# Designs tried in a protein design run: peptides against a protein of PDB entry 3NZW. Part 292

Target 1, 212 residues: chain A of PDB entry 3NZW
Amino acid sequence: TTTLAFRFQGGIIVAVDSRATAGNWVASQTVKKVIEINPFLLGTMAGGAADCQFWETWLGSQCRLHELREKERISVAAASKILSNLVYQYKGAGLSMGTMICGYTRKEGPTIYYVDSDGTRLKGDIFCVGSGQTFAYGVLDSNYKWDLSVEDALYLGKRSILAAAHRDAYSGGSVNLYHVTEDGWIYHGNHDVGELFWKVKEEEGSFNNVIG
Target 2, 222 residues: chain B of PDB entry 3NZW
Amino acid sequence: QFNPYGDNGGTILGIAGEDFAVLAGDTRNITDYSINSRYEPKVFDCGDNIVMSANGFAADGDALVKRFKNSVKWYHFDHNDKKLSINSAARNIQHLLYGKRFFPYYVHTIIAGLDEDGKGAVYSFDPVGSYEREQCRAGGAAASLIMPFLDNQVNFKNQYEPGTNGKVKKPLKYLSVEEVIKLVRDSFTSATERHIQVGDGLEILIVTKDGVRKEFYELKRD

## One batch from the design tools (peptide; made by RFdiffusion4, then SolubleMPNN)

Design b2_p30_3_s4 (from b2_p30_3, 14 letters changed)
Fold by OpenDDE base, seed 1:
Order: C-alpha cells, then structure tokens, then sequence
Structure b2_p30_3_s4 (fold): chain B 212 residues (1-212), chain C 222 residues (1-222), chain A 30 residues (1-30)
C-alpha cells in the first residue's frame, strides 16, 4: 500500500493505490483505500484491510453522531482524536492501521492528521503511509512546493503513487486521487497503473530502467 | 498444540451479470486427503434473493451462514418484513465476521444477489470482515487457479481489440447468463483437474429478479 | 487470541493493505 496526503496553497491532495494482498497473493487490484467520511472529511487506509475498513467506517458513524448532536461538523482534530482514542483502547490487541484523516473545517482550514494503531497521532503537512511510502517520498519531497498549482499538485500526488507502485510489490492497481478544498473533497478519478506508467514514461522520459 | 481450525477444501465462485448474479461451489467436503462427502452443498439461499457461501473451515462457514440467516429473520422482524438489500447484507456480514476479529471465522465468504437497481452484485469478504463489491471472485482451495482466469474472461484483462496493436483494450461488457454458466463450469472443471480438494459436484445458484434457481453438474470424482 | 490471529495470518487469508511484516510501523518504515 501507498497512501499520501499533503497540504499546499490549494488545499489538500490525497492519493492512494488500490492493491490488497494476502501474502504473495494479490487479493484485489481495486480496493478503495479512501473512506469518504463526509463531504469535507476523508480517511485513508493502510494495514489490515478489515481493521481499517471497520474502524474508519465506525469513525464515520461517530462523526455523524457529532453532527447530529452538536449541529455542526466535527473538526478534523476531534475526528482524528476519536480514532486515536479507539485504537489506543485496543493497543496490544493486534490492530493494524495506518491512516490519515484529511479534511476541512472553517475553524481549522485544510488539515491532515496521521493516526496509527501504535497510538501515534500527528498533525502535519505531508505524509506518505504504507509499504511504499519511501518510494512516494522520493518523488513527493523532490517536487513539493507550497505554491504548487492545483493541477501540478494533483499530478504530483498521482506521480508519487505511481513511483511507489513501480517499486513496491504491495502497491499497485490504480491511483485514486482526491482534492480537498473548503468546499469539500473532489474525486479526481481512478488511474490504472498500467496505462499511467507508459503515459508518464513517454511524457516525462522517466522510468528509464524499463525498456519500452 | 491446539489448532481450532480445519480445512474442508472446496472452491466457490461468484460472478455478477447485468441483471443476475451467480454463486457456485463444488460439493466436495474433504479433510486432508480424505473425502468426507461428495455432496455437501456450501452455497445457500438465505432469503431476500441473497445467496451466500463461506468456504474454508466448514464448521465456521456453517455457523456464519446460520448467523446471517438469523440476522435476515431479525431484520424482517424489526423492519416490517422489509427486504434486506445486498449492500446492507454485506455490512451485516462484516459485523458478524469482525465480531470475531480475535478468533476469526476461517472462511472466505462470498454473497451474490441484485443491488437496489436490479443489477447483479457480488461481495467478497476476508476472514475478518473486509469486503468489496466486485464483478467476480473465486474463493477457497482453487481460488488461485480460477481467479486469474476470471480476470481474463470476465474483466477481459490482457485482452485487446484486434488490429489495434495492443493499444486498445477490449471493452468491458456484461456476460449473458449462459456465458457465465459456461465460465463457471469451465472454471470448476479445470480446477478439479489440478486440485485434489475440488471435485464431485458443482452447484450453481443463479439469482434473478424472479428468484433463485439452482443448477447441478457432475464433476470428476477422482 | 494472538496465536489464533497468527494462524490466520500464516494461512495468508486475511487481506492486507501493505507489507504485513512492517504493518505496525507505517510512519517510519515500509
């Protein structure tokens, strides 16, 4: 798995691959590793598929309850804290979760929190999470600027996942791409890695380790 | 040491069509190299046009299916006999599976039916409750043999339009029920040849708007 | 419970999003 999220002048980019594995077996190439908690809040998934899917869905329910009770959307900080507190209660039980909670509130603006099953909760501007994270960082860090255009930021997110999919055997399938703004998240499509790879190679002249 | 899990072999396969879905399974039940039964159905009509199979450790599978059937019953009771949708069924099964997160059901679960738009639907679950809706899924002993075949024949992976020099992929399209049945039969016939835990009989449950139909075919008994 | 989970993992039946060998260190390791 490779997931990433970063803040820039235009909001938040979230990009993830779609491969699930069971040992050496590619279980699926089409897994949705982004949960759309609400129109302004996303969660990413890495680790145990069931742990992530179950508890992030649960988180969605908690966020909805907050909205119903408090008559306002939950903050990204509070949402991430709920999840963090939950996984902490299960510390040592064997949950496996690496997640980013990304969203927008008027109070916070665009915000990213990293939450994992070890109990770590971090606020930050850039995170790559998963077995392919170092590959993604290689591309992302080399090209990241706060002042990226939306177009360039979207491409950078997509390109970083592609790099990880190329090198990490546990990443692949497709790239799902999101842009989060003050108006909510926007889905920017599913990009098959097989097609994307050759397109990028041709356009950039990159991936020269592969002979076309 | 205590191993609470057995492996009763078998293979299951789900394929969604445009307005139908199929869930198929062989009828062989085996422990190690000993055939326990040559006809032990493992695909079940659970009501509300939902068919279900949980393949792996048969005791766990049976327990899970029973729990789900009971869940359907209670759903009707609580919601004035409202039909349980396939997506809601999937969520329910997730909870059943994840409820035993720390002592999982040792099964690969597949359900099939029609979604609320009348389109074929197949949902697949891992032992602890992650699930995904797919056009096709193989589970069980010969899943690794069948799934690549399904990738090719249902989702047309690695198929290209003739005369395009591999530049244009074969377009996705729905298969007819006849085509799907043929694929299922071919899949299980092939799997039977290469895996000792698959064989004897093939039972196919076909879900349409008119209900669930069952078909049975003989497989090799060696 | 832990041992039972390991048995399930050994069977490679559970779906993972990433390398299960490093699953607990999502931030600093792959």
Amino acid sequence: as target 1 above (212 residues)
Amino acid sequence: as target 2 above (222 residues)
Amino acid sequence: DEELLEQAKLARSEWWLGDPATATDYRTAK
Scores: peptide ipSAE 0.340, ipTM 0.821, DockQ to the pose 0.293
Fold by OpenDDE base, seed 3:
Structure b2_p30_3_s4 (fold): chain B 212 residues (1-212), chain C 222 residues (1-222), chain A 30 residues (1-30)
Amino acid sequence: as target 1 above (212 residues)
Amino acid sequence: as target 2 above (222 residues)
Amino acid sequence: DEELLEQAKLARSEWWLGDPATATDYRTAK
């Protein structure tokens, strides 16, 4: 798995692969590792598939309950804290989760929290999470700047996941790409790695370790 | 060390068509290499045009299916006999599976039916409740043999238009019910030849807007 | 049998690794 999120002048880019595995077995190439909690809030999934799906769906329900009770959308800080508190209660039980909660509220602006099953909760501008995270960081860190255009930021997110898919056996399938703004998240499509690789190689002259 | 789980073998297969879905399973029940039964159905009509199979440890599978059937009944009681949608069924099954997160059902679960738009739907589950809607899925002992075949024959993976030198992919299209049944039969026939835990009989449940139809075919009794 | 149940819970850990009919994961860096 490779998931990433980063803040820039245009909001937040979220990009994830779509491969699920069970050991050496590729269980699926089409997994949705982003949960759309509400129009302004996303959750990413890494770790145990069921743990992530179950508890992030549960989180979505808690966020909706908050909205109904408080008559306003939940903050990214509060949403991430709910999840963090939950997994902390299960600390030692064997949950496996590496999650990013990404969203926008008027009071917070674009915000990213990292939450994992070890009890870590971090606010930050850039996170890559998963077995392919170091590969993604290699590309992302080399090209990241706050002043990226939306187009360049989207490409950078997509390109970083592609790099991870190329080098990490546990990552692949496709890239799901999101842009989060003050108006909410925008889905920027599913990009098959098999097709994307050759396109990028041709256009960039990259991936020269592979002969076309 | 202590092992609470058995493995009763078998294989199941789901394929979604345009306006139908198929869920098939062999009828062999085995422990190690000893055949317990040559006809033990493992694909069930659960009502509301939902068919279900939980393949692996039969005791766990039977328990899970029973719980789901009960869940369907309670859903009707609580919602004035409202039909349970297949997406809601999938969510319910997730909760059933994850409720035993720390002592999981040792099963690969597949359900099939029609979505709310009348399109064929197949959902597959891991033992602890992660799930995904797919066009096709094989589960059980011979899943590793069948799934690549389905990738090729249902999703047309690695198929290209003739004369294009591999530049044009074969376009995706829905398969007819006859084509799907043929693929299912070929899959199980082939799996039976190469896996000792698959064989004896093949039961296929076909879900359409008109209900659930069952077909049975003999497999090798080796 | 509570004893057997506890033993079962302990024994179940990671039983699904490498089995296509078992639990899937979105692999972490761990």
Scores: peptide ipSAE 0.302, ipTM 0.788, DockQ to the pose 0.067
Fold by OpenDDE base, seed 2:
Structure b2_p30_3_s4 (fold): chain B 212 residues (1-212), chain C 222 residues (1-222), chain A 30 residues (1-30)
Amino acid sequence: as target 1 above (212 residues)
Amino acid sequence: as target 2 above (222 residues)
Amino acid sequence: DEELLEQAKLARSEWWLGDPATATDYRTAK
């Protein structure tokens, strides 16, 4: 798995691959590793598929309850804290989760929290999470600027996941791409890694380890 | 030395069509190298036009199916006999599975039916309740043999239009019920040839707007 | 040993989304 999220002048970019594995078996190439909690809040998934899917769905329910009770959208900080507190209660039980809670509220602006099953909760501007994270960082860190255009930022997110999919055996399938703004998240499509690879290779002259 | 789990073999297969869905399973039940039964159905009509199979450890599978059937009954009771949708059923099954997260049901679960738009739907679950809606899924002993075949024949993976030098993929299209049945039969006959835990009989449950239809075919008994 | 084997079997049967590993933003969080 490779997931990433980063803040820039235009909001937040979220990009993830779609491969699931069971040992050496590719269980799926089409897993949705982003949960759309609400129109302004996303969660990413890495680790145990069931742990992530179950508890992030649960988180969605908690966020909705907050909205109903408080008559306002939950903050990204609060949402991430709910999840963090939950996984901390299960510390030592064997949950495996590496998540990013990404969203926008009026009071916070665009916000990213990293939350994992070890109890870590971090606020930051740039996170890559998963077995392919170092490959993604290689591309992302090399090209990241706060002042990226939306177009360039979207491409950078997509391109970083592609790099990870290329090098990490546990990442692949497709790239799901999101842009989070003050108006909510926008889905920017599913991009098959195979097709994307050849397109990028041709346009950039990159991936020269593969002879086309 | 106590092992709470067994492995009863078998294979299951789900394929979603445009306005139908199919869930199939062989009828062989085995322990180690001994055939316990040549006819032990593992695909069930659970009501509300939902068919279900949980393949692996049969005791766990049966327990899970029974719990789900009971869940359907309670759903009707609580919601004035409202039909349980396939997506809600999937969520319910996730909770059943994840409820035993730390002592899982040792099964691969597949359900099939129609979504709220009348489109064929197949949902697949891992032992602890992660799930995904897919066009097709194989589970069980011969899943590794069948799934690549389904990738090729249902989703047309690695197929290209002739004369395009591999540049144009074969377009996706729905398969007819007849085509799906043929594909299922071919899958299981092939699997039976190469896997000792698959054979004897094949039951196919076909879900349409008109209900659930069952078909049975003989497989090799060796 | 046998228990470990069974747990391993279960683990192999479960779907995984890679090793999440701990992520760090060295620019804003450590």
Scores: peptide ipSAE 0.328, ipTM 0.829, DockQ to the pose 0.278
Fold by OpenDDE base, seed 4:
Structure b2_p30_3_s4 (fold): chain B 212 residues (1-212), chain C 222 residues (1-222), chain A 30 residues (1-30)
Amino acid sequence: as target 1 above (212 residues)
Amino acid sequence: as target 2 above (222 residues)
Amino acid sequence: DEELLEQAKLARSEWWLGDPATATDYRTAK
């Protein structure tokens, strides 16, 4: 798995692969690793699929309950804290989760929190999470600027996941791409890695380790 | 050390069509190298046009299916005999599986039916309850043999239009029920040849808007 | 048995997540 999220002048980019594995077996190439909690809030998934899917879905329910009770959308800080508190209660039980909670509120603006099953909760501007995270960081860090255009930022997110998919055997399938703005998240499509790779190679003249 | 889990082998396979879905399983039940039964069905009609199989440790599979069937009954009781949708069934099964997160059901679960738009639907689960809707899924002993075949024949992976030098993919299309049944039969006959835990019989449940029908085919009895 | 439990947990799911959402046409829609 490779997931990433970063803040820039235009909001937040979220990009994830779609491969699931069980050891050496590719279980699926089409897994959704982003949960759309509400129109303004996303959760990413890495680690145990069931753990992430179950508890992030649960988180969605908690966020909805908050909205109903408090008559306002939950903050990104509060949503991430709910999840963090939950996994902390299970500390030592064997949950495996590496998540990013990304969203927008009027109070906070665009916000990213990293939450994992070890009890870590971090606010930040750039995170890559998963077995391919170092590969993604290699591309992302090398090209990241706060002042990226929306187009360039979207491409950078997509391109970083592609790099990870290329080098990490546990990442691949497709790239799911999101842009989070003040008006909520926008889905920017599913990009098959096989097709995307050759397109990028041709357009950039990159990936010269592979003969076309 | 005591092992609470057994392995009863077998293989299951689900394929969704446009307006139908198929869930198939062999009827062999085995422990180690001993065949316990040559006809032990493992694919079940659970009501509300939902078929289910949980393949792996048969005791766990039977328990899970039984719990789900009970869940369907209680759903009807609580909701004025409302039909349980396939997506709701999937969510329910997730909770059943994840409820035993720290002592899992040792099974690969697949359900099949029609979604609320009348389209074929197949959902697959890992032992602890992660799930995904897919066009096709193989589970069990010979899943690794069958799944690549399904990738190629259902989703047309690595198939391209002739004369395009691999630049144009074969377009996706729904398969007919006849085509799906053929693929299922070919899958299981092939799997039987290469895996000792697969064989004896093939039972196929076909879900349409008209209900569930069953077909049976003999497999190699080795 | 911890080893068996770990095997069961990892049967599908390390660092992946399924799709709980439903769509009408999964063959042509992404």
Scores: peptide ipSAE 0.327, ipTM 0.815, DockQ to the pose 0.107; fails the geometry check

Design b2_p30_4_s1 (from b2_p30_4, 12 letters changed)
Fold by OpenDDE base, seed 3:
Structure b2_p30_4_s1 (fold): chain B 212 residues (1-212), chain C 222 residues (1-222), chain A 30 residues (1-30)
Amino acid sequence: as target 1 above (212 residues)
Amino acid sequence: as target 2 above (222 residues)
Amino acid sequence: LFLAAGPDSTPEEVAAATAKRLAGYLEALK
């Protein structure tokens, strides 16, 4: 798995691959590793598929309950804290989760929290999470700047996941791409890695380790 | 050392069509190298046009299916006999599986039916409840043999238009029920030849808007 | 199933951790 999220002048870019594995077996190439909690809040999934899918879905329910009770959207800080508190209760039980809670509220603006099953909760501007995270960081850190255009930021997110998919055997399938703005998240499509790779190679003159 | 789990072998296969879905399973039940039964159905009509199979440890599979069937009954009681949708069924099964997260059901679960738009739907689950809707999925002993075949024949992986020098992929299209049944039969016939835990009989449940139809075919009994 | 996640580690370390998690998962399913 490779997931990433970063803040920039235009909001938040979220990009994830779609491969699931069971050892050396590629179980799926089409896994949805982003949960759409509400129109303004996303969760990313890495680690155990069931743990992430179950508890982030549960988180979605808790966020909805908050809206119903308080008549206000839950903050990104509060949503991430709910998840963090939950996994902390299970600390030592064997949950495997690496998640980013990404969203926008009027109070906070664009916000990213990293939450994992070790009990870590971090606020930050850039996170890559998964077995391919270092490959993604290699591309992302080299090209990141706050003043990226939306177009360039979207491409950078997509390109970073592609790099990870190329080098990490546990990452691949497709890139799911999101842009989070003050008006909510916008889905920017599913990009098959096989097709995307050749397109990028041709356009950039990159991936010269592959003949074609 | 105490091992609460067994492995009863077998293989299951789900394929979604445009307006139908198929869930198939062999009828062999085995422990180690001993055939317990040559006809033990493992694909079930659970009502509300939902068919289900949980393949692996048969005791766990049976328990899970029974719990789901019970859940369907309770759903009707609580919702004035409302039909359980396939997506809601999938969520319910996730909760059943994840409820035993730390002592899991040792099964690969597949359900099939029609979505709310009348399109074929197949959902697959891991032992602890992660799930995904897919066009096709093989589970069980011969899944590793069948799944690549399905990728090729259902999803048209690595197929290209003739005369394009491999530059144009074969376009995706839905398969007819006849084509799907043929693929299922070929899959299980091939699996039976190469895997000792698959054989004896093939039971196919076909879900359409008109209900669930069952077909049975003989497999090798060796 | 796993989405092959790990902490802030090298690809090799993350892969190893993923494998370990998988092993634990499979052990629980024995």
Scores: peptide ipSAE 0.030, ipTM 0.681, DockQ to the pose 0.125; fails the geometry check
Fold by OpenDDE base, seed 4:
Structure b2_p30_4_s1 (fold): chain B 212 residues (1-212), chain C 222 residues (1-222), chain A 30 residues (1-30)
Amino acid sequence: as target 1 above (212 residues)
Amino acid sequence: as target 2 above (222 residues)
Amino acid sequence: LFLAAGPDSTPEEVAAATAKRLAGYLEALK
């Protein structure tokens, strides 16, 4: 798995691969590793698929309850704290989760929290999470700027996942791409890694380790 | 040490069509190298046009299917006999599986039916309740043999349009029920030849708007 | 099914941790 999220002048870019594995077996190439909690809040999944899917769906329910009770959308901080508190209660039980809670509220602006099953909760501007995270960081960190255009930011997110998919055997399938703004998240499509690889190779002249 | 889990072998296969879905399973039940039964159905009609199979440890599979069937009954009682949708069924099964997260059902679960738009739907589950809607999924002993075949024949992986120099993929299209049944039969026939835990019989449940139809085919008995 | 996680973990560390967790899951499934 490779997931990433980063803040920039235009909001948040979230990009994830879609491969699930069981050991050396590719179980799926089409897993949705982004949970759409609400129109303004996204959760990413890394680690145990069931743990992430179950608890982030549960989180969605908690966020909805908050909205109903408080008549206000839940903050990203509060949403991430709910999840963090939950996983902390299960500390030592064997949950496997590496998640990013990404959203945009008027009060907070664009916000990303990293939450994992070890009880870590971090606010930050850039996170790559998964077995391919270092490959993604290699591309992302080298090209990241706060002042990226939306187009460039989307491409950078996509390109970073592609790099990870190329080098990490546990990442691949496709890139799911999101742009989070104050008006909510926008889905920017599913990009097959195979097709994307050749396109990028041709356009950039990159990936020269592979003969076309 | 006591091992609470067994492995009864077998293989299951789900394929979604345009307005139908198929869930198939062999009827062999085995422990180690001993055939317990040559006809033990593992694909079940659970009502509301939902078919289900939980393949792996048969005791766990049976328990899970029974729990789900009970869930369907309770859903009817609580919601004035409202039909349980396939997506709601999937969520329910997730909760059943994840409820035993720390002592899982040792099964691969597949359900098939029609979605709310009348389109074929297949959902697959891991032992602890992660699930995904897919066009096709193989589970069980011969899943590793069948799934690549399905990738090629259902999802047209690695197939290209003629005359495009391999640059244009073969377009996706729905398969007819006859084509799907043929693929299922070929898959299980092939699997039976290469895997000792697959054989004896093949039961196919076909879900359409008219209900669930069952078909049975003989497989090798060796 | 596993989806590998950790912002500062090396791929090898994540893979190892995932494998360990997977093994644990598989053992739990045994």
Scores: peptide ipSAE 0.043, ipTM 0.708, DockQ to the pose 0.126; fails the geometry check
Fold by OpenDDE base, seed 5:
Structure b2_p30_4_s1 (fold): chain B 212 residues (1-212), chain C 222 residues (1-222), chain A 30 residues (1-30)
Amino acid sequence: as target 1 above (212 residues)
Amino acid sequence: as target 2 above (222 residues)
Amino acid sequence: LFLAAGPDSTPEEVAAATAKRLAGYLEALK
């Protein structure tokens, strides 16, 4: 798995791969590793597929309950804290989760929290999470600027996941891409890694270690 | 060390068509190298046009299927005999599986039916309840043999239009029920030849708007 | 499995964490 999220002048970019594995077996190439909690809030999934899918779906329900009770959208801080508190209750039980809660509220603006099953909760501007995270960081850190255009930021997110998919055997399938703004998240499509690789190679003149 | 789990072998296979879905399974039940039964069905009609199989440890599979059938019954009581949708069934099964997250059902679960638009639907689950809707899925002992074949024959992976120098992929299309049944039969016939835990009989449940139909075919009895 | 590690992990730490989580997940299914 490779997931990433970063803040920039235009909001938040979220990009994830779609491969699921069981040991050396590729279980799926089409897993949805982003949960759309509400129009302004996303969760990413890494670690155990069932743990992430179950508890982030549960989180979505808790966020909706908050809205119904409080008559306002839940903050990114509060949403991430709910999840963090939940996984902390299971500390030592064997949950495997690495998640980013990404969203926008009027109070907070664009916000990213990292939450994992070890009890860590971090606020930050840039996170890559998964077995391919270092490959993603290699590309992302080399090209990241706060002042990126939306177009360049989207491409950078996509390109970073592609790099990880290329080098990490546990990442691949496709890139799912999101842009989060004050008006909510926008889905920017599913990009097959095979097709994307050749496109990028041709356009950039990159990946020259592979002969087409 | 105490091991509460067994493995009864077998293989299951689901394929979704345009307006139908198929869930198939062999009828062999085995422990280690000993055949317990040559005809022990593992694919079940659960009502509301939903078929289900939980393949792996048969005791766990049977327990899970019974719990789901009971869930369907109670759903009718609570919702004025409303039909349980396939997506709601999938969510329910997730909760059944994840409820035993720390002592899992040792099974690979597949359900098949029609979605609310009348389109074929297949959902697959890991032992602890992660699930995904797919066009096809193989589970069980010979899944590793069958799944690559399904990638090629259902999803047309690595197939290209002739004369395009590999630049144009074969377009995706739905398969007919006859084509799907042929693929299922070929898959199980081939798997039986190469895996000792697969064989004896093949039971296929076909779900359409008209209900569930069952077909049975003999497999090698080696 | 969605294999995970910390945001500041070294490649070696990522590999180790990935292996550990994978092993843990597989064992949890037994």
Scores: peptide ipSAE 0.093, ipTM 0.693, DockQ to the pose 0.125; fails the geometry check
Fold by OpenDDE base, seed 1:
Structure b2_p30_4_s1 (fold): chain B 212 residues (1-212), chain C 222 residues (1-222), chain A 30 residues (1-30)
Amino acid sequence: as target 1 above (212 residues)
Amino acid sequence: as target 2 above (222 residues)
Amino acid sequence: LFLAAGPDSTPEEVAAATAKRLAGYLEALK
């Protein structure tokens, strides 16, 4: 798995791969590793698929309840704290989760929290999470700047996941790409890694280790 | 050390068509190298045009299917006999599986039916309740043998248009019921030849808007 | 199904952890 999220002048970019594995077996190439909690809030998945899928869906329900009770959208801080508190209750039980809660509220602006099953909760501007995270960081950190255009930011997110998919055997399938703005998240499509690889190679002249 | 789990072998296969879905399973039940039964159905009509199979440890599978059937009954009771949608069924099954997250059902679960738009739907579950809607899925003993075949024949993976030097993929298209049944039969016939835990009989449940139809075919009884 | 571990883990560490978790899961299932 490779997931990433980063803040920039235009909001938040979220990009993830879609491969699921069971040991050496590729269980799926089409897993949705982003949960759309609400129109303004996304959760990413790494670790145990069931743990992430179950509890982030549960989180969505809790966020909705908050909105109904408080008559206001839940903050990213509060949403991430709910999830963090939950995993604390299961500490030592064997949950496996590496998640990013990404959203945009008027009060907070664009916000990213990292939450994992070890009890870590971090606010930050850039996170890559998964077995391919170091490969993604290599590309992302080298090209990141706050003043990226939306187009460049989207491409950078996509390109970083592609790099990870190329080098990490546990990452692949496709890239799912999101842009989170003040008006909510926008889905920017599913990009097959195979097709994307050749396109990028041709356009950039990159991946010269592969003879096409 | 006490092992609460057994493995009864067998294989299941789900394929979604345009306006239908199929869920198939062999009828062999085995422990190690001993055949317990040559005809033990493992694919069930659960009502509301939903078919289900939970393959692996048969005791766990049977328990899970029974719990789901009961859940369907309770759903009708609580919601004035409203039909349970396939997506809601999937969510319900997730909760059943994840409810035993720390002592899981040792099964690979597949359900098949029609979505709310009348399109074929197949959902697959891991032992602890992660699920995904897919066009096809194999589960059980011979899943590793069948799944690559399904990728090739249903999703047309690694197939390209002639004359394009492998640059243009074969376009996706829906398969007919007849084509799907043929694929299922071929899959199980092949699996039976290569896996001792698969054989004896093949039962296919076909879900359409008109209901659930069952077909039976003999497999090798080796 | 496993999706890889924490933000500071190397791919090798994540793979190892995943394998260990899988093994543990399978053993627990045994």
Scores: peptide ipSAE 0.063, ipTM 0.691, DockQ to the pose 0.127; fails the geometry check

